# Peptides against a protein of PDB entry 4XPM, part 93

Target 1, 160 residues: chain A of PDB entry 4XPM
Amino acid sequence: VMLHSKNVKGFLENTLKPYDLHSVDFKTSSLQSSMIITATNGGILSYATSNNDVPKNSINEINSVNNLKMMSLLIKDKWSEDENDTEEQHSNSCYPVEIDSFKTKIYTYEMEDLHTCVAQIPNSDLLLLFIAEGSFPYGLLVIKIERAMRELTDLFGYKL
Target 2, 67 residues: chain B of PDB entry 4XPM
Amino acid sequence: DIKGTIAFDTHGNVIESTGVGSQRIEDIGDLSKVTLDAEGFAQVQGDSLLVHLYKRNDITLAVYTSA

## One batch from the design tools (peptide; made by RFdiffusion4, then SolubleMPNN)

Design b2_p17_5_s3 (from b2_p17_5, 10 letters changed)
Fold by OpenDDE base, seed 5:
Structure b2_p17_5_s3 (fold): chain B 160 residues (1-160), chain C 67 residues (1-67), chain A 17 residues (1-17)
Amino acid sequence: as target 1 above (160 residues)
Amino acid sequence: as target 2 above (67 residues)
Amino acid sequence: SAEREALRKLHDDIQNA
């Protein structure tokens, strides 16, 4: 079954769920945002946010969407720069990963007081982007986004 | 008996932390350099706390105990 | 060792959560 726009939205909403380790007293907050964006221009194809309790067509909703657009563009720019920088690809902020023989990289970026991670969906023109609070550990973000990307095989190889 | 935990990856980034472990994130640098035995275990004596290490699949778990 | 087994179990919980 191929992913439709509605299915993608629902998928991203599910990624917002917090990490809850029951064996120890450790639980994270929900992700603030989860997005699929274009690697070319940072355009948002689909997104989910945990702060959906805003009236539709309100100024708060507009500001929220605009903020996501801005962050998407900024992170895309950082990602693009790093993809063209061999030294940055060998930093502690870059995780080379392989999913079913497909290679990609996961990058972690601090955006103001937020913790973010981004990864190119293998062989595609798309990026998966997670935005979390500063208390969300980077190592856990990397694991979370890798697991999520394994569920997006329908988008592998997608070209604009 | 467990006073806290830290789990971290091969980049030194935290995966989870609890208890006293949440206050000892700076220990990761030294803990990552500890030589583990053939089964992936080690113990390191710290300041009044014993750190039990176990690494498998690129994830290191540190458990802090009083003894 | 029971102690080592406890570490293994906790580690598995972290990986599988």
Scores: peptide ipSAE 0.723, ipTM 0.944, DockQ to the pose 0.885
Fold by OpenDDE base, seed 3:
Structure b2_p17_5_s3 (fold): chain B 160 residues (1-160), chain C 67 residues (1-67), chain A 17 residues (1-17)
Amino acid sequence: as target 1 above (160 residues)
Amino acid sequence: as target 2 above (67 residues)
Amino acid sequence: SAEREALRKLHDDIQNA
């Protein structure tokens, strides 16, 4: 199945769903946002948000999109810095992972009170980005984004 | 008789926490250093709680009980 | 033991959730 823009949007929307562990009394909030952005300049190719109460084409929607653009750029910049910093790559905020023989890294970043994680889609010019509330634990966020990337094999090797 | 739980990864980051475990995130540092048996289990006596540890596939689960 | 089995079960639930 080839990932089309609408398919990607739906995929990202599905990643927003909260984690619910039935065996114990543990449930997370939904992710605030899920995005695929360019590694080159942080441009948003696709995104999903849990806030669906905002009317379309409203000033609130515009502000929300602008905020996502800003966060995307900031996280891209931090990611770029870390990719050129050996020390940061060995920090507790970096998770080297291998998916189908492709190596990549998952980074966790604190953005104000939000918990974020970002990872380069293997061998591509794209980044997958999750934004969650501060109550969303980082360990779970990392697991979530790793599992999500395993479903994006069609984007592996994608170059702009 | 479970009073709470903490699950954490090899980086010491929380995966889940419940009950008293949610108030004892600081225990992860010490719990990560506990020597486990061949099957991945250990028990650590705390102040008033017993911590049952089980690690597999780089995820450590800590279960807090009164005994 | 039943105690260890309970731990394994909870751990599996976390892994598979």
Scores: peptide ipSAE 0.723, ipTM 0.944, DockQ to the pose 0.910
Fold by OpenDDE base, seed 4:
Structure b2_p17_5_s3 (fold): chain B 160 residues (1-160), chain C 67 residues (1-67), chain A 17 residues (1-17)
Amino acid sequence: as target 1 above (160 residues)
Amino acid sequence: as target 2 above (67 residues)
Amino acid sequence: SAEREALRKLHDDIQNA
């Protein structure tokens, strides 16, 4: 399914949905946040959060957005460092993947008590970033972000 | 009866866990080293539980049973 | 065997979920 840029926000919102394996008693929480950020400065281009029970323009909303900005920047910085570190690229926290002949990498990062993963959208200046609770398994998080990446073909090659 | 499950990837990261499997994540290290047969199956006796292994497409599934 | 088939089915569920 091709995703147009105007539908990115809705797409990210859909990625928040929890994983539910019906054959066994396994269900995750919703993702805390899903974002598309710039690889250059970690600026947020689009985002969705599961915690939207905050009045708009409230102090709490401002704080939550600022927190996302901070996390985005920190993750971008670590991603940038790892992209220039062959040792980190060979760790269990790095998943090289190929999507439609385009190569990219998925990194998992623990941010405080949260589980995160980030991947560069192929040939683009953009990163896709998932933030989940610590109970969300990394292996599943990686699968989730890879599948999401495959539906963002319209953003492949996007340059700022 | 299935007492629990663990699914994990080639990096040893958990994909899912249920039941007793959720309490035996540390088993992944040893389970990942088990030699599988030509069809991708193996059985490993662990403590009081039998672990049934099946690997395909870089995902290993471990199912814990009493026998 | 039935046991192996059960494992395959569960594995498929994980992959397809």
Scores: peptide ipSAE 0.723, ipTM 0.944, DockQ to the pose 0.888
Fold by OpenDDE base, seed 1:
Structure b2_p17_5_s3 (fold): chain B 160 residues (1-160), chain C 67 residues (1-67), chain A 17 residues (1-17)
Amino acid sequence: as target 1 above (160 residues)
Amino acid sequence: as target 2 above (67 residues)
Amino acid sequence: SAEREALRKLHDDIQNA
């Protein structure tokens, strides 16, 4: 069973939703972007952004997509480096997790003024990537991406 | 009575913060070292506020109160 | 205690949100 691209897109769009606690005065912004990219080249297979008020095929849309491509490549490179660096894997920016007996790691990365986190979809050639504003706490971002990962079982073991 | 909150994970990263807690993120370092009782609770006197701690499932919640 | 229950409740809200 494999998720269709349309379903994946919708899934990523749902991950953009802000975190809102009704019991306390805490609410986040929406994620800036949510993406599934290749671990090999950082190529974007699917993505969602909170800034959807950009006209289609406009220069602004092209620029935004290009920016996502740049970020995805940079994060993929950093992820690749960390996967080969035992010290980085033991830092506070790395969260080893296990989902249904599948092991993976969640990394948090500061990119300029943005907070990002990335995780390899278990046993796959794919990475899930969240990009948020600097006000979005890393601990919450990690929880968010872990929960999202649990919903992507159809992509577990996916090889390019 | 609650003046603020901080929730943080085992890596010391913030999950949420409100009120005075948002201004006391630096407290996480010390709060993470506090010995909790068998039920996961502790109280720490900090500045003019009392910090109520509760940890479960690798998430620590700190609630700041006047007493 | 009521105080501890309040903490548990808030913690649950955070964890389940």
Scores: peptide ipSAE 0.723, ipTM 0.944, DockQ to the pose 0.875

Design b2_p17_6_s1 (from b2_p17_6 with E7K S9G E14K Y17F)
Fold by OpenDDE base, seed 4:
Structure b2_p17_6_s1 (fold): chain B 160 residues (1-160), chain C 67 residues (1-67), chain A 17 residues (1-17)
Amino acid sequence: as target 1 above (160 residues)
Amino acid sequence: as target 2 above (67 residues)
Amino acid sequence: SLDEFIKEGLEAIKEKF
C-alpha cells in the first residue's frame, strides 16, 4: 500500500492509541503526539495529536502547533548531536535496531515531564517521533516506535 | 497471590508495571544483576515480598508475591 | 507479542515455583 499524505496522517493517528495489555491490568494513556519530521531541520511533515479539541485557527491552536514545532526542533537537535557522539550511542537511552536488514537507532529523551522517543526511518531524511506523558514507560515506548517503523517501509530511503 | 509485576528490557527500562511493582521500579537495578538458571528463572527476596523472575528474548518479567 | 510473553511468563513462573 502506497503511503500518501493522508495515509501517513491516518497512520500517525492510529499510533496515538493507548497500549492495553490483557495478561495483566496495564493500560497506558494515549500518546500526546506522533510525528514525522525532517532530520535536517526538524520540520514537521505530518503529525497527529490527542489533544485536538482546540478550534482551528484559534490562538490556542497556533500556540499548540508552535509548541509542537519547538519540541520537534529540540529533539532533532539532540538526535543530531547523539548521532555524532559514540558515548551517547552506548547509553541506556539508545537502542540499535535492525528492520529488514536496515540499521537504525531509537533514542529516548525526557522533555520536561514528557517521555519522548525518536528514530530515523531507515536510510531516510525522516525521523519518527513519539511524545507521551511521563507515565508512559520508556521500554514500552521503544517497542511501540520500533513496531511502528516496521509499518513505514514506503518511507525507507526517502530523501528530501 | 500476585501482588504486582514489572517487565523490563536489557537497558533497565520499564515495559510495564502493575500493583506493588509500580512502586518498586528501583528494584530493576538489582534484579537485572540476578543470575538466572538455565531455563531463565530466578527467585529473590525483595524486602517483604518474593520476586519471581522469568527472562526470554531480552525481556525480564518480575512477579511479586507474598510467598 | 508482548501480551503473549507476559502470559507465558506468568504460567511459566506458576509452574516453576
Scores: peptide ipSAE 0.766, ipTM 0.950, DockQ to the pose 0.816
Fold by OpenDDE base, seed 1:
Structure b2_p17_6_s1 (fold): chain B 160 residues (1-160), chain C 67 residues (1-67), chain A 17 residues (1-17)
Amino acid sequence: as target 1 above (160 residues)
Amino acid sequence: as target 2 above (67 residues)
Amino acid sequence: SLDEFIKEGLEAIKEKF
């Protein structure tokens, strides 16, 4: 089964939704951005962003896309460094997880005032990246991205 | 009687917080070191509040009460 | 789910203490 680009975009858009608990009075903001990028060079294959009030092809849209490109590259670089650093893999910012017998790692990174997390899609050359406001707790962000990856089985083993 | 809650993971990162729990995130450091009973419970006297702990499946829930 | 866990935890704490 192959995930089409339109299906991936729709999936990423769905991940933007706030996390709303009902057992307690707790609700997050929407994710700022959700992306699938290449682990090789941080290139964006697909993305979704909140604050869609920016006119299409406007200078503001271009700036926002460029900002995403910059963030994706920076996070990819940090991820690559950590994947080659045993100490970082045992830090508080690294969550080893197993999905359908595939091992991967979730990393949390603070980008200025933003909370981000990134994870390699199992056995693939792709990374899933969430960017949220600083009010979005890291523990919940990790849970969110893990559960999201469980729905991307079609991308498991994807090689560029 | 619940004044607030904090849920956190094994890394000490917040999952959710409500009420007074949102103002006591720094408590996680101490709460994470509390020894739980065989059923995953503990009770800790805080500043002026009582903290009830429940842990299951690597998630700890802390409930703040007055008594 | 997370919401179910919190709900169960709240009930468990209520019964325990």
Scores: peptide ipSAE 0.766, ipTM 0.951, DockQ to the pose 0.836
Fold by OpenDDE base, seed 3:
Structure b2_p17_6_s1 (fold): chain B 160 residues (1-160), chain C 67 residues (1-67), chain A 17 residues (1-17)
Amino acid sequence: as target 1 above (160 residues)
Amino acid sequence: as target 2 above (67 residues)
Amino acid sequence: SLDEFIKEGLEAIKEKF
């Protein structure tokens, strides 16, 4: 099934859901934000946020969107730097992964007190970006984003 | 009697933590260096707690018990 | 799944030790 804009938005909204284990008493918070951005300039193509208490078109919503734009740009810049840095690619913040014979990398970044995770959608000009609270463990965040990317095969190879 | 758990990946990053495990994230550094047996198990005596390790498919589970 | 792994691990540890 082809992913359209509405489908992508819905997909991102679903990624916001908390991770709830039943084998042990462990449950995360919802992701703060989930986005697909361009690897070229960090432009937001689609996004979802768990903060739905802000009225649409309000000044507060505009400010929150602007904040997301800033974060996406900063993370894109950091990602770009790391993609050209062998040492950073060998740090514990970089996870090389392979999805259906396509290779990509997952990076974890601390953004102030937030835990973020970003990965290039294989062979594309797009990045998938998760933003979570500091209580969300990085190891789980990596697992979450990897599994999410496996569901975005329609975007593999997408070029701007 | 389980007092807590920690699950972590090969990068030393936490996947989940519960109970006393949540307060002992710093143990991952040492636990990651423990030699496991052929079946992926190990047991490490701590200060007052015993840590049982199980690793499979690059994920390590640490279970804290009093004995 | 992760939950299944943890369940398996808990049981395996119980049987091992």
Scores: peptide ipSAE 0.766, ipTM 0.950, DockQ to the pose 0.841
Fold by OpenDDE base, seed 5:
Structure b2_p17_6_s1 (fold): chain B 160 residues (1-160), chain C 67 residues (1-67), chain A 17 residues (1-17)
Amino acid sequence: as target 1 above (160 residues)
Amino acid sequence: as target 2 above (67 residues)
Amino acid sequence: SLDEFIKEGLEAIKEKF
């Protein structure tokens, strides 16, 4: 399977879907945003958002995109800082994980009233980033992003 | 009769919560310290409710009941 | 899956207690 811009965009859009359990009466909201960004500069390579009903070229759309750019940079900076801090890597907000013998880390970050999590795609220069409402539990957010990364094997080892 | 549930991970972060469990998130701190039996079970009295614990594969499920 | 785990846990607790 080859990943290109359309495929990645569609993948990210699919991650926005709510998590609906049937064993118990539990259902989340949709993710607000899902992004693949560069680990070096926090640049957005691809993104999806639940707020797609904004008129194109409107001021609201521009503000929304700019907000995503700002969020990506802020989270990238925190991630980079933590990756250079041994103590932070052993904190409660860091989840070491292994996918197909590749090791990576998932970080959870509170951004304003939003719940976010970010993870380096194994051995790559790319980060996967989820942004959700404050009602979205962190433990489930971590599970969600780990499972999503397992579908991005084509990006493992990708270097800019 | 189940009054609510909480599922949480080894970091103490919530995975899901329902019913009275959604109002008892603060219980995770104490529940995470409970010693489980060899099969991964425990029962704890928690503020007029019984809390039944089951842990497997790094996930703990807490079930709140009246009895 | 997570849903399967919850189902198994609920049943296991029901049988245990």
Scores: peptide ipSAE 0.766, ipTM 0.951, DockQ to the pose 0.823

Design b2_p17_6_s2 (from b2_p17_6, 6 letters changed)
Fold by OpenDDE base, seed 4:
Structure b2_p17_6_s2 (fold): chain B 160 residues (1-160), chain C 67 residues (1-67), chain A 17 residues (1-17)
Amino acid sequence: as target 1 above (160 residues)
Amino acid sequence: as target 2 above (67 residues)
Amino acid sequence: SLDEFIKEGLEAIKKRF
């Protein structure tokens, strides 16, 4: 099944769901945001947010979207820098991973009080970006984004 | 009697934490240095609590108990 | 899965210690 725009949106919305373990009493908050952005300019191609209480076309909605755009751009810039920095690629904030023989990297970034995680969709001009509250553990965030990326094979190799 | 847990990855980042483990994230630094036996187990004394370690597939589970 | 790993670990620890 080809991943269309509506399907992507729905996919991202599903990633917002909290991680609930049953083996131990552990449950996360929902992700604040989940996005697919361009690796070139940090432009948002698709996004989902858990904060849906903002009225449409309101000033607050515009501000929220603008903030999301700002964050995506900042994270893209940091990602771009790290992709050209061997030292950063060997830090604890970088996870080299392989998905179906495609290599990519997962980066974790602290954005003020938020925990973020970003990864290039293999061989593509796209980044998958998760934004979570500070209570969301980075190790789990990495696992979450890796597993999510495995379901985006239709976007592998996507070029702008 | 489990008092808490911490699961962490090879980067020292938390995967999950419960109970007293949530308040002892700083223990990961020391726990990551513990030598495990051939089966992936270890037991260490963490102040007043015992910490039982189990590692498999690059994930370490730490279980805090009173004994 | 992660949940299964934790379950496995908990049981393994119970048996080991």
Scores: peptide ipSAE 0.775, ipTM 0.951, DockQ to the pose 0.813
Fold by OpenDDE base, seed 3:
Structure b2_p17_6_s2 (fold): chain B 160 residues (1-160), chain C 67 residues (1-67), chain A 17 residues (1-17)
Amino acid sequence: as target 1 above (160 residues)
Amino acid sequence: as target 2 above (67 residues)
Amino acid sequence: SLDEFIKEGLEAIKKRF
């Protein structure tokens, strides 16, 4: 069972929301982008961005999408390399997790001044990718993506 | 009299920081090595501030106070 | 939740120290 494309898009848009704590005076910025990409080629299947100031179908939007395509490809390549590197899997940038008896890993990557994290949706050919500003703490980013991934059970086992 | 906080995970990565804690992220390296008591607590003196630690379920909360 | 944990921690520390 796979989620409808519109439902996935809406889900990703919801992940953009900032993390707001009330126990202490702490609130993050919104995520810059949230994406589902293919683990094979880094192709974007669905995405959401917090930058809504760009008119649709404008040259600026096209450029921004192209930038996302480039980032997704780069991150996919890094992920692929790390999945074949025992040393990288034992670094503090790799979080092994288990969701509903499925094992996966969450990786954090610095992309220029941006904080990113990526995880393979369990037993699937898909990756979930979060891109945030440098002020977004990695520990919180990991918590955020893990919790989000737990809501994507319909995509578990999805093969291209 | 809380001056700030830091919450961090077992990888030493920040989860949240407030007040003076935001300026003392480098303390995580040392704080992560502190031996906690059976209840998950510890107290560490650092500079002019006292750091109170509480750990549960792989998350450590550090609270900075003047005393 | 994380917020609940922090609340609990703050109270626990207050009682402990």
Scores: peptide ipSAE 0.774, ipTM 0.951, DockQ to the pose 0.841
Fold by OpenDDE base, seed 5:
Structure b2_p17_6_s2 (fold): chain B 160 residues (1-160), chain C 67 residues (1-67), chain A 17 residues (1-17)
Amino acid sequence: as target 1 above (160 residues)
Amino acid sequence: as target 2 above (67 residues)
Amino acid sequence: SLDEFIKEGLEAIKKRF
C-alpha cells in the first residue's frame, strides 16, 4: 500500500486527537502539531495543526507556519546532536524502541512551555514529531508516538 | 475510596494522573525505588495517604487511598 | 491498550489489598 500525500496529511490529523481514558477520569488536550520532517535539514514534508480556524493567507497563518518551521529545525538539530552523543542516548529523555525488528529511538524535548517528542522512522531519512501543551505527560506522549509510528510501515527505509 | 492515581513508565515520566495523584507527581522518585513482590505489588505509606503499587509491562500504576 | 492496563491494574489492586 502506497502512502499518498493526502493520506499522510489525514494520518497526521488523526494523531491530533486527545487521549481519552475511560477506566479513570483522564483526558488530554489535542496535540498542537504533528509533523513529518526530514532528518537532514528539518524540512517539513507534511504537517497538521489543531489551529484550523485561522483564516487562509492571514498574518496569523503565516506566523504559525513559520513557527512550525523554526521548531522543526531546532528539534532536528537537537536530535542530530543526541544521535552523535552516547551519553544523551542513555538519558531519561531517550527511549530505545523496536518495531517489527526495526530499531529506533524516541526523544523527548522541552521547547519553551511545550512538550515535544521526536522519533526517526525506522531506517529512514524522516522524523515523526509531536508538539503538545505542557500539560501533556511525556510518558503518554512517548506511547502515542510509538503507536503512531507503527502505522507508518510504508515509510520504513525511506531515503531522500 | 480511591483518592487519585498516577501511572508512570520506567523513565519516571508520567503517563496519566488523576485526583490527588496529579498533585503528587514528585512522589514518582521514591515510588520508582520501591521493591515489588513477585506478583508486581507493593504498598507504601505516603504522608496521610496509602499508596498501592502495581507494575506490569514496564508501567507502574499507583493508587492513592485514605486507608 | 493503556486503558485496558489501567482497568486491569485497578482490579488487581482491589483484589490484592
Scores: peptide ipSAE 0.774, ipTM 0.951, DockQ to the pose 0.826
Fold by OpenDDE base, seed 2:
Structure b2_p17_6_s2 (fold): chain B 160 residues (1-160), chain C 67 residues (1-67), chain A 17 residues (1-17)
Amino acid sequence: as target 1 above (160 residues)
Amino acid sequence: as target 2 above (67 residues)
Amino acid sequence: SLDEFIKEGLEAIKKRF
């Protein structure tokens, strides 16, 4: 059983929602973008963005999509480099995690003024990528993406 | 009597912050080095505020109070 | 959950100090 594109899109859209705590008065902004990309080429398989106020097929939409493509490629490249760098894997920007006996790593990257985190979906050729504003704390971003990955078990082991 | 909070992970990254805690993110460096007791608690006196620490499951909660 | 942790932590701190 695999997640259909529609289901994946909806999933990613849900990840955009702000994190709202009630024990304390704390609420984040929405994620700017949420994507599933290929680990090989950084190609976007599915994405969601909070910037949905742009008319379809407009120049602004094209530019925004192109920007996402650029960011995904850049992050994929950085991820790929770090996966081959022992030092980076032991930095504070790398969170080793285990989900259902599968090991993966969550990386945090500052992209311009944005806070991003990326993680390989366990044993797959896919990366889950969150892009948030600079006000979104990294510690929470890591928690958020870990929790999200736990809901993507259907994609575990997915090979292109 | 809580003036603010900071929650942070073992990497020193912020999870949440409220009140005066939002203005004292730099405290994490020192707070992360505080030795906790067997139950995961500690108390640190700041400049004008008292910081109460609680750590469980690799998350540290810092609570700022006036006393 | 995170919210539950914070809630529990607040109460725990209240009791401890």
Scores: peptide ipSAE 0.775, ipTM 0.951, DockQ to the pose 0.832

